Peptides against a protein of PDB entry 3PBP. Designs and how they scored, part 97

Target 1, 203 residues: chain A of PDB entry 3PBP
Amino acid sequence: LNEKDLNLILNKSLVMYESLDSTTDVIVKRNVIKQLQFVSKLHENWNSRFGKVDIQKEYRLAKVQGPFTINPFPGELYDYTATNIATILIDNGQNEIVCVSFDDGSLILLFKDLEMSMSWDVDNYVYNNSLVLIERVKLQREIKSLITLPEQLGKLYVISDNIIQQVNFMSWASTLSKCINESDLNPLAGLKFESKLEDIATI
Target 2, 203 residues: chain A of PDB entry 3PBP as posed
Amino acid sequence: LNEKDLNLILNKSLVMYESLDSTTDVIVKRNVIKQLQFVSKLHENWNSRFGKVDIQKEYRLAKVQGPFTINPFPGELYDYTATNIATILIDNGQNEIVCVSFDDGSLILLFKDLEMSMSWDVDNYVYNNSLVLIERVKLQREIKSLITLPEQLGKLYVISDNIIQQVNFMSWASTLSKSINESDLNPLAGLKFESKLEDIATI

## One batch from the design tools (peptide; made by RFdiffusion4, then SolubleMPNN)

Design b2_p15_6_s3 (from b2_p15_6, 7 letters changed)
Fold by OpenDDE base, seed 4:
Structure b2_p15_6_s3 (fold): chain B 203 residues (1-203), chain A 15 residues (1-15)
Amino acid sequence: as target 1 above (203 residues)
Amino acid sequence: DNILKAVQNKINSRK
């Protein structure tokens, strides 16, 4: 098993979880949940063992160099280091939200106001990113990984030591997507940028 | 509003 294979298995497990409903057999539900727990734990262990790209180091370097701007940047996070990054699709087009986790257990949800490719890989890091803060979610957990599924729009899975949580921001992202696609800002008036946080499984 | 401005910028970038 390599990281890619593990991610694929995790993806399948998460998709399977989302397929569960009130009509699903209790045994099936239990098995799917157990599978998700197991795979999530494996994924966490894998990330710890094989060392993902030190996003923290890259973030620190980026912060020092100022290659990206977050506006406004939460003052409380100034002394913290980014630990993970994810890009979440909000529609079937090109609209996406960027999520960055910090070592204080916070997530920030960011909007890219410029059409620039972002890579946090050291070899492919794109400088001069413009990011606008939409929301800060305080999890108060050590975030091990961020998982996104292309088929699950506006959903982010956060893996910590003992739990997998889902952040769902389609409550506002659907409106945001519509505004961009239709070139109409009116639906943004009075929109609350509050994501839904749910516990998916204990690990 | 920063978000409104950002969205407008995004829209403009696609024109």
Scores: peptide ipSAE 0.602, ipTM 0.949, DockQ to the pose 0.295
Fold by OpenDDE base, seed 3:
Structure b2_p15_6_s3 (fold): chain B 203 residues (1-203), chain A 15 residues (1-15)
Amino acid sequence: as target 1 above (203 residues)
Amino acid sequence: DNILKAVQNKINSRK
């Protein structure tokens, strides 16, 4: 998620919050409120020079379901901090990949399988994660920023201290898009979820 | 398996 995407998530969370009424279940209210709080905190932390997003450990541990819940979450990343988020379009039909960078130099590519909803009640959380792990890319670099261009489908630009790199995942994202749009899972059989990394420019 | 399930979920969400 770039700043724009984060704003969209924030706005969505706000809309969800505003949709709460007297008839809303208490658990739902609690979840929406916690979601709003979480996203708001993310937004506040986004204003760091490098778009670093500090996700509180409590939100990771709470087995909460929401836009930031990843299934499966790479265990190795539990001790690391998410630094950037980006959303990359893979087609013109609103299919997207979410990318999150971490301070260990890892990128995770995530698929949004469901509408983003948050369940922050540990006892009553829904096990359906809205973000599914597709791929982990280990760059082993300090990631300063993630850039996406709307005209460049399935491409993510990663800026580090010394280089700009392109992550291209159209090798699998095109198939993924097709599967979704055609309601056919068959092309996913045997598909390798391996992105291509290319150096674009030295800094 | 997780990805297949995810894609299926996405497909179902659009129906």
Scores: peptide ipSAE 0.605, ipTM 0.948, DockQ to the pose 0.492
Fold by OpenDDE base, seed 2:
Structure b2_p15_6_s3 (fold): chain B 203 residues (1-203), chain A 15 residues (1-15)
Amino acid sequence: as target 1 above (203 residues)
Amino acid sequence: DNILKAVQNKINSRK
């Protein structure tokens, strides 16, 4: 992640913020504002002489608001606690992927039948949604936060103590989106659900 | 396949 990439993220976050109006759902509005504040703070700290971005604890406390039914649930994660949740758009419609992080450094990518918004609220909001496991990504890092950019389809930014990583799942999500939108399951046959992981920035 | 079933369910929900 260079200064240019950070500027791009900031600009996208600003555009998203500007798209908010009085008719926007209060939860969505709050989440977008928090994301913008976070990215802005990250940008401010990037230019600081020491290259260390102290992420405020408030942005780390994205709790997985449950209860969620995950099917199948990875057996290895039974002993671990969910730490963050994010929703990633995969098209310009209503198709989304849900990501949940765990304290073992794992990410699970989940298919949701219904629309979900990213929750930055620490409060336990009960969503009775069925989620289907697509992929598990093992980062083996303490995941502090998950960031999504609405203009960047199928991309998730994972923030840990010293690095920002991008998870790109458009390799399979584009096909998934097409299947849903065209009501055709055939393209899912033989599809590999393997995301690309890239280091974006050191913090 | 759980994914196939889930996608089918979503498709059906839109009809």
Scores: peptide ipSAE 0.601, ipTM 0.948, DockQ to the pose 0.278
Fold by OpenDDE base, seed 5:
Structure b2_p15_6_s3 (fold): chain B 203 residues (1-203), chain A 15 residues (1-15)
Amino acid sequence: as target 1 above (203 residues)
Amino acid sequence: DNILKAVQNKINSRK
């Protein structure tokens, strides 16, 4: 079992969890939850042992001279280190939200106003990566990983030491997607950029 | 509003 396989199993478990509804048998629900808890715990242990500390590369995203310009960058995060990054689809097209986690337990949700070639090559400075801050979510937890599922639009799963949480931002992302696709900004007026946080499972 | 401007920029970039 490698990290990729573990992530795949975790993703499958999350998909199974999201498929649960009011009609699902209680035994089935319990089994799915137990499986999710087990896999999540395994994932946590895996990340700790293999010292693939998702490189606390201090993506000081705050530096105008960094690979990413965040506008506005939350001043409170200048002293913190980015720990994880994820891209979440918000529609079946090309619209996406970028999420960055920090070692203070914060998540920032970012909008790409330009087609960013995310050069993950630390050495290739791409001058024009503009990201706009939409929302900051304070979890106050050590964030170990961020998981996204392509079939689950506008949902981010956050794994910490003791819990899996879901961040759901479709409340505003659906409107954002519509505005982009229809070239109409009017629906953004008065829109609240507040994501829903839900505890999925304890680890 | 930074978000409005960003969305406008995105729209313009597709055109």
Scores: peptide ipSAE 0.605, ipTM 0.950, DockQ to the pose 0.292

Design b2_p15_6_s4 (from b2_p15_6, 7 letters changed)
Fold by OpenDDE base, seed 2:
Structure b2_p15_6_s4 (fold): chain B 203 residues (1-203), chain A 15 residues (1-15)
Amino acid sequence: as target 1 above (203 residues)
Amino acid sequence: SNILNAVGNKINSLK
């Protein structure tokens, strides 16, 4: 983790925090607050060791609008609760991966196999999303927050109590992006959906 | 679009 990355994460966390209001979902609110607290602590520690870091740019975080269906849902996760959700861009277009964390320390990486559809219920406007399971990453730790940086394609930062980890899935996401953009499925043959996990910082 | 669905189906078939 470099100073630039830390600043970007902090800026995003601040923007997310500022977007919170009384109508914000309690779970989302809690996660954003936890993220901000963590990043703020990192920033303080960083400043004490390496000098002052300036906050330069604010970035918006893209989130999946629920409800959504995961196909297939991992049977092992039926007994666990989803804790966080994030959307990660994989190209400069609009192709993205959805990530959901669970309280067992698992991450699932998901592909939107349908365009967002809107349904009308008698009293509610509902967004419907269909998601395909790509990969499950087992971290075996409490996941507090998920962070994405708009300039870092196919990268997810996972914040736990004592560590920040990077999940890099560009090894397969670049191929996926190409398949979508070119409308050619052939490059998917033999593709391994295995992300790289790296420890970025200890807290 | 049909491509997203096709990609999704292909991913599922590779597992």
Scores: peptide ipSAE 0.555, ipTM 0.934, DockQ to the pose 0.112; fails the geometry check
Fold by OpenDDE base, seed 5:
Structure b2_p15_6_s4 (fold): chain B 203 residues (1-203), chain A 15 residues (1-15)
Amino acid sequence: as target 1 above (203 residues)
Amino acid sequence: SNILNAVGNKINSLK
């Protein structure tokens, strides 16, 4: 098993978990949960053996190059290092949320308020990406990985040492998507940017 | 996109 295969199995296990409903047989539910726990444990062991994806270096490089201007950046996170990054689709179009995790156990959910501009100067590729802070979620855990499933809009899976958690932000992202697609800002008025955090499985 | 900027500004104004 390589990392890619393990991630694929984990994704399949998460999809199976999300397919569970009130009509699902208890034995099937137990088996799916056990499989998810097993795969998650394998993933944890894999990450511990081969090290964290060095997003930290890429993020530090990104910070130095200013590819991400987060406005406003949470002042409390200035002293912390980004550990993971993920992009989550919020509709069947091209609208997406960027998520960045930090070593304090925080997640920030970000909106791209500008289209990515690539400036090619002869000697320097400047990538400028403007991001707006939507929400900070404090997990107070060491975040090992972020997983997204293309078929699950507005959902992020967070893997820590002992738990898999789901962050569901469709409560506000559906409205955001509508505003973008319809070019109408009115539905944003009074919108609460609060994601739902749910424990999926213990590892 | 003008709409993305407007959305971003609106989000910031709501915080």
Scores: peptide ipSAE 0.547, ipTM 0.937, DockQ to the pose 0.104
Fold by OpenDDE base, seed 3:
Structure b2_p15_6_s4 (fold): chain B 203 residues (1-203), chain A 15 residues (1-15)
Amino acid sequence: as target 1 above (203 residues)
Amino acid sequence: SNILNAVGNKINSLK
């Protein structure tokens, strides 16, 4: 298996993933995600001098439901339209980052500063979320899809026309998770909210 | 929770 073959397999795996929807069987969805995780990690390790691929066995699926309020909303994005939304786990608990993409190629990373509120009636349900802006990442690309892998904490995959990119925010999300879990804000002092962007594969 | 709000406020103060 060479780098070109890995890229091809990754592309095929991503296409399969994109075909998944809310009606897809849970087993099928899990298998596709596992395959994508495996191939993604294999690709990362191929580029890295360290040859071991470790795949985590635990899966959590999180879904963001609207409506939601973003505070503050970036003024520069008022003229643009949201295109995709994703939720990324940052620990094995309940802590998550919400990501929204826009048609200008921007990503915003958001923190849920309140628990989700839900209202139920006989035939419908309503959700309300409060979100704090953490970071804006400017990709300047047409974003086709956002992919999250439940076993890959603090990682978001962005698919554009010709490239798959990884946004890794564990540099700050690990500290954030710790602060929440320990109820201590001190580690946030001096923390830089700068995510790492890496090219994963060419499409 | 109160901690989530506090964290959110802290994030805003650091930007």
Scores: peptide ipSAE 0.554, ipTM 0.935, DockQ to the pose 0.118
Fold by OpenDDE base, seed 4:
Structure b2_p15_6_s4 (fold): chain B 203 residues (1-203), chain A 15 residues (1-15)
Amino acid sequence: as target 1 above (203 residues)
Amino acid sequence: SNILNAVGNKINSLK
């Protein structure tokens, strides 16, 4: 499977999921979700510039002492564990947002303010990545998976037990992308960092 | 990139 094939499968899976309604058989719903989760995980592994993020590494990312420094880290999340990580493209270049989910049902949207130097030392993943907190979204749901589609800029799909939700942050990400690409900070003035949350389908 | 740092700082200042 190449990346294009994986994206196609993911897109098809999302479309199938969007077609699910309250009348859809529970088994069908579960299968679509499982497929979507599986494909999403594959996609994340493929697209994540972070390499094989072992689930164990995701747990370390959430700790302030972990390889990622989130500034400022929300104090309320210190006691919670990261469950998923995703990277969302915001333009056709290299600009991206990092999303981390937590077991309290929170999502944090993060900006990489430093270029990542990957040390491939298997034993010492020194992810000295500086991340800036942009937004915290409280879903109050158990987040099972995060899905991103390369062709859908600034959109994150969140799978929970009974629903898929879309987080759309293009309202601010378009401006952010412009600022980066043009090396002009002026458009950020007065920008509201508030994402739109929409229910896509109930499971 | 220097711009990334500047953007990051600006974001922090706006919150």
Scores: peptide ipSAE 0.554, ipTM 0.935, DockQ to the pose 0.122

Design b2_p15_7_s1 (from b2_p15_7, 9 letters changed)
Fold by OpenDDE base, seed 4:
Structure b2_p15_7_s1 (fold): chain B 203 residues (1-203), chain A 15 residues (1-15)
Amino acid sequence: as target 1 above (203 residues)
Amino acid sequence: SNILEAVGKKIESLK
């Protein structure tokens, strides 16, 4: 996903949000709101390239009822609420990883394999926001915020109650970037999708 | 793009 595509989806989401009224189906309404929230946060992160993205409203990802399709979806997270979202660049181009934190202390690292598309109908709702689950990191901490730095590729900073931790996934993201940029899948064979977790500071 | 989809499928297949 590039900035142009993200802007397009944001605009579409905003237009749809503005069209919501009392007659709108509850499922459609929920999906639109969640989509707008998610895309807006992605947009914020994309533009700033620095900072944290906090989710103020309750956000639950569900394979069936949620606005996103994650393959495979971690079933254990159905009962938990997403707390933060961040995008992390993995190269100097447009390739990125999406990270979502949950109130169980989990992080999921996601790959966008398709363009985001939404179709809203009162009688039919189709949401195609395909995300591939790369890795789940269990921190077992209350995650307060996610921070990214524009100059640090493949690194995510997680702020918990009293600690800042770094998640470094360049061990696999460098290969992923190469595969995308070169249109060659061969380097993915045997690749281990395991990020490095390091304590950075106590706060 | 086609490559993103292919990469996604490959990742999924490795899981």
Scores: peptide ipSAE 0.536, ipTM 0.928, DockQ to the pose 0.146
Fold by OpenDDE base, seed 2:
Structure b2_p15_7_s1 (fold): chain B 203 residues (1-203), chain A 15 residues (1-15)
Amino acid sequence: as target 1 above (203 residues)
Amino acid sequence: SNILEAVGKKIESLK
């Protein structure tokens, strides 16, 4: 298995997990969870063996490319280093949230308030993408990987050493999507930007 | 687009 294949299997396992409901046979449910745990463990082992992808490389692989600025940048994170980046779709169009993890265990959820204007260039820092801080989620653990599934809107999976957690921000992202698509800002008034964090599986 | 910028500004104002 290579990294790509492993990620694919992990993604499939996550999809299977999400398909579970109260009517699912207990044995099936257990098997799916065990599979997810197993694949996740393999993923962690892979990362440990071959190292993590640096933030710049990950950024280039993300939909949002190029240097970016975060406004406002969380002051508490000034002394910490970004470790991972992911882009999460929030609707069936092209609206998306950017997530950046830091080595303090924080996740920041970001909104692109400008259209993409430049691809990533490590030698060119003149042109930046603009990102607005929406929410900071403190996990207080070492974040190994961020996983997103295109079919799962507003969901981010965070892989740490011993746990997979789901960050679900559809509580506010659905409203955000509507505001963008309808060009109406009114629904943003009073909106709470609080994501739901849930433990999915232990590794 | 102008809407993205407006949304961004609105988000900032709410924080």
Scores: peptide ipSAE 0.537, ipTM 0.933, DockQ to the pose 0.090
Fold by OpenDDE base, seed 3:
Parts: structure tokens; sequence; C-alpha cells
Structure b2_p15_7_s1 (fold): chain B 203 residues (1-203), chain A 15 residues (1-15)
């Protein structure tokens, strides 16, 4: 992620946050707040590490620059801007997937390969800046927001202009979780990292 | 952790 991408994500998160009202579902509110907190902390860390970055309408991610590094970074995404970020639990432990959306309609699913877990506590924020690309999902839509539900493991909800879609990656995440928890890499052999996409609702 | 790094490397090798 470059400064432009981070700013875009931050702006999008802010816009989403500002759209919250008394009628907004409590889960949505909570998730938006968590996302905003996360992005804000990333921004703070970015500023601390790389100098002050002005919040721009657009934020571009660079491979070597940003609060995190993605390996490998999809070359096509260099021309696009990250718009949203989310973390999705894949088990009842601490294993999670990071998702970043881009303005080309892509989602990237990322694995944190360092021990440090993300903290959502503002007072004790820890971030992992090493991320491995698992899957790129091309939605070909303008992604407005990402929502996760804590009771739904390995599921991400993507909100676009006219539709809510579910990305379900438990097909591979269950195996991934098992590998981590059991310290056995064998099940990863031959594993297909292909998520399921389903339309949930028209809006 | 060692396992996370190993998993990460394995994922990378599969891409």
Amino acid sequence: as target 1 above (203 residues)
Amino acid sequence: SNILEAVGKKIESLK
C-alpha cells in the first residue's frame, strides 16, 4: 500500500463511518468502527515510520512503502487504489485473513505470516506488516464497504452500489487453520485457494 | 511464529 491507497482507504472508511445513523445495525456499526480504527492506526504508523502523509482522496499502495508489505503484490494493482480493508476470523483462535479491496473491483485475501496479531484496541495496537497473497477475487464492481460478522468464520460481505455479495473462503481457510493449529503443512499441498462468491441481496 | 512463516512460504510457493 502506498500513501495514496491508504488515504483512499481512510477516506472511504470515514465516509462509511459518517454514514452511520441510529438505524444502522449494531454489528455494522461495530465493524465500521473497527475498520476505521484499524485504518487510522495504520495511518498513524505510516506517518510515524515514513513521515506525515496528507489525507488525499486517493491512496496508492507501493510494494516497499506502506504499513504492510504484500508478497507477491499483483502487478495489475499498481495502477489502482486500495479502497477498503477488513480482517476475517477463520477459526475460534487468533487465525485470521486480511482482505483489501481496490478501485478496480478486486479483492485480495492475505495471510499474516508473522506471529504478531493485529490488535483492535487503540491503546494497544499491534499490526503485522508482512502479508502473503492468497487469492485475488475480481468482482468488477465499485466496492463501497467490507463487512465481517464475528459469528461467521471465513466470510466477507462486499457492498457495492447495487448488491451485497458474500465471499466465502472456508473451503481453503479451514485447511489453513488446521495447518497452523496442528503445525502440519501437508494439507496445503494441492489446496486450491478459490473462494465462493454469492449474491446476497440487491440494494 | 515458525509455523506462520512456514505456512506463508508454502502459500507463496503455490502461487
Scores: peptide ipSAE 0.533, ipTM 0.928, DockQ to the pose 0.117
Fold by OpenDDE base, seed 5:
Structure b2_p15_7_s1 (fold): chain B 203 residues (1-203), chain A 15 residues (1-15)
Amino acid sequence: as target 1 above (203 residues)
Amino acid sequence: SNILEAVGKKIESLK
């Protein structure tokens, strides 16, 4: 198994988990959960052995050069290191949310207010990326990985040392998507940018 | 996009 294969299995396991409902056979549910736990543990072990993707270099570079402007940037995070990045689709179009994790256990959810390609890779560095802070989620955990599934809009899976958590922000992202697509800002008034955090499985 | 910028500004104003 390589990292790619492991991620694929993890993704499949997460999809299977989300497919579970009240009508699902108990044995099937148990098997899916066990599989998810097993794969998650493997993923954790992988990250511990080989290290997680470190975006700190790119993040620091972005901060120094200012090509990535986050407004407002949480002052508390200035001294912390970015650890992971993910992009989450919020509709079937091109609207997406950027998520960055930090070593303090925080997640920030960001809106791209410019139609520019986001790249945190030094090899494909894009300048003049503007990001707006939507929400900070404090998990107070060491975040090992961020997983997104294209078929699951507005959902982010966070893998920590002992738990998989789902961050669901469709409560506000659906409105955001609508505002963008319809070019109407009115629905944003009074909108609470509060994501739902749910424990999915222990590792 | 003008709409993205406007949305961004609106979000900022709500924070």
Scores: peptide ipSAE 0.534, ipTM 0.933, DockQ to the pose 0.089

Design b2_p15_7_s2 (from b2_p15_7, 9 letters changed)
Fold by OpenDDE base, seed 4:
Structure b2_p15_7_s2 (fold): chain B 203 residues (1-203), chain A 15 residues (1-15)
Amino acid sequence: as target 1 above (203 residues)
Amino acid sequence: SNLIEAVQRKIDALK
C-alpha cells in the first residue's frame, strides 16, 4: 500500500459517505460512517509517519457503483493507532492482501483487490465497494516492522523487539486467489479464515 | 534498512 492507494481508499470512503441519503438503511449508514472513521484514522496515522498526502479531488466526483456490503471494523480499532502497513502478494497475478498493524499488537488483514478494482468511470460497474476485513490477528506485541518477501506468497514477517514471527495466511488466501481468478466466490463458503503463527527467530 | 537486512539474513539462515 502506497500513499496513492491510501488516498484512493480514503476518497472512496468519502464518496460512499456522501452517497448516503434518507433512503439508505440505518445499518448501512452506520457501517459507512464507521468505515470512513477508520480510514480517516488510518490516513492520519499514515500522514504522521510518512508526511502529508495530497487528496485527489477528482475521486470525489466519482459515484458509488453497484450494491455493496460494508463490513465495519471492530469498534476498538477506531481508537487504536495504526503503526505499519504492508501489502502481501497471494499469487502471481498481483492479488494482494493489505495488512495493517496497530499499537495494541493487532494485525488486520484486508482484501485490497476489491478496492483497487473500483472504477471511477460511470459506465463501468463495480460489484463490491467495501473494504473487506478478512482476519484480525492479535499478537499482543509492539510491532516494529512488517516485512514481506516477494518469493514467499501469503507470508508476512512481523518484527517486534525480540522476535520475528511469521504470519502465514495461505490456508485461506490460496482459495481466495482461486476465487478471484475464476470469478467464483463459492469456494469461500465455509472457509476458515485463520492464519498460522510461527516464531521464526529471536532478535 | 539495517533492521530489514538483518531480518532478511536471519530468515535466509533458516532456509
Scores: peptide ipSAE 0.022, ipTM 0.614, DockQ to the pose 0.018
Fold by OpenDDE base, seed 5:
Structure b2_p15_7_s2 (fold): chain B 203 residues (1-203), chain A 15 residues (1-15)
Amino acid sequence: as target 1 above (203 residues)
Amino acid sequence: SNLIEAVQRKIDALK
């Protein structure tokens, strides 16, 4: 994402919020509110924190369709501000995880709603796009940047002041990729969405 | 070592 794209998403989120009325479904209302709050938190730290985001990768998300909701969004993160965003490929196709960091040291791993993704594949407009929360990782440190390596599927590198950590989520992402590619969600049943965190280097 | 170098290169490119 770049600032322009974020502003666009924010504006669209605001418009969606303003369109809510008494006849709006409760779930829709909740999702729109969560979306607006999320995007607002991103926007607040954009200038100071997003300088190290791989804009090219994240732009792919924004260019496809927006605005995005997150379901569920961890309620406790409403008190914190998003600091970084990254997209990580999980296969050699186009399936990717979206990661957002917060100033409490949390990472959330997100995936596009599968039904919505299918709609996008046919170039259909979706008014309300959703991201699904897969995992929250608490690092309890200030996250300076998120880095991805194209040759490293399902791996995210988290840079703090004194350490580089690797988040490896291929334990579940490989299954997710398979489910998407085969259009069968059954293998996700009972799957543990727990990423491996490893210290890579001190800096 | 190679991975760390790759990550460092990426970091440097983003600075």
Scores: peptide ipSAE 0.025, ipTM 0.616, DockQ to the pose 0.021
Fold by OpenDDE base, seed 3:
Structure b2_p15_7_s2 (fold): chain B 203 residues (1-203), chain A 15 residues (1-15)
Amino acid sequence: as target 1 above (203 residues)
Amino acid sequence: SNLIEAVQRKIDALK
């Protein structure tokens, strides 16, 4: 995930938030707030590590035109801080999974569904968030860093104090890649989104 | 970031 992508995600989340009013359903409102909280924490972590990203004012002027959908995230993670971010290629077509680690030892795997073109004004229709939760992996350890290797699709290396672990999610990511490329999500029905954890090295 | 803090304040106000 680069700064531009994060900026777009954050802006979209802000637009959704700014669209909340007294007529908004309570559940929708709660979900938007939680989503924004998540993205804001992500952005805060990003700013600390990779530099600050400013939100363009124009995006804050746009309003969500309902109905719209929001992908939920694990509520318990909203109390924790994002510690690392990584993007992992799942195919040669540049489809990526976004991984975020938290200080509780959790990893979340997200699909980055960014719009190809993003122009925002008050008349623009916004209907969805750019992130889809796929899997949560609880490692219950301090995550020091996330490493990816460009030649290894669908693999993430997690470095902790005493171990390097590989997270391999190609069991489902290959199907996801195919679905995206073919514009058919039907094969995802019944698919188990469970990554394989493997110890690579002890420290 | 001041922006993130401002957003968090807004979130808190909506709770």
Scores: peptide ipSAE 0.000, ipTM 0.317, DockQ to the pose 0.027
Fold by OpenDDE base, seed 2:
Structure b2_p15_7_s2 (fold): chain B 203 residues (1-203), chain A 15 residues (1-15)
Amino acid sequence: as target 1 above (203 residues)
Amino acid sequence: SNLIEAVQRKIDALK
């Protein structure tokens, strides 16, 4: 995920929000609002670290088919503020996990899913997500920084209170990588998405 | 860059 991708997601989320009216289903409204709130917080974090993202007006004027959300949505996290963003390679083929930290001490691990055609049914909410929530890791501490090492696939280093913790998600990320590269999602069935957390050092 | 290097040094020291 880069600035352009984040901008695209934000624009699409804004378009979805602008499409809401009095006839929109309550579930759809809620999901779109949550999506926009989440992406807006990501945008705020991105602006602080990487500079301002210019929102392209053309995307906001487009008609939306919807929905464009993260599935499953990180329900509790819309009340918290995103603090850090990092991308972690999971293979040599450029597949990556996006990690976002929040001020409650949570980490979410996200995957940019394949682009799907948007579908909208007022009577039935159908997910059409560009981002998939894979795992939530609750550290319950102030996260100061997220560090990745290019030579270490599927590892995230979390810096908090001068302690370095390693989040290792290769237990599931290796399978995910294989599934994406082979265009076969069957091996994901029954896969446990639980990363290993380990204290590494004090700095 | 500096923080990444510091982390790498710590990791290397554990090997």
Scores: peptide ipSAE 0.024, ipTM 0.641, DockQ to the pose 0.018

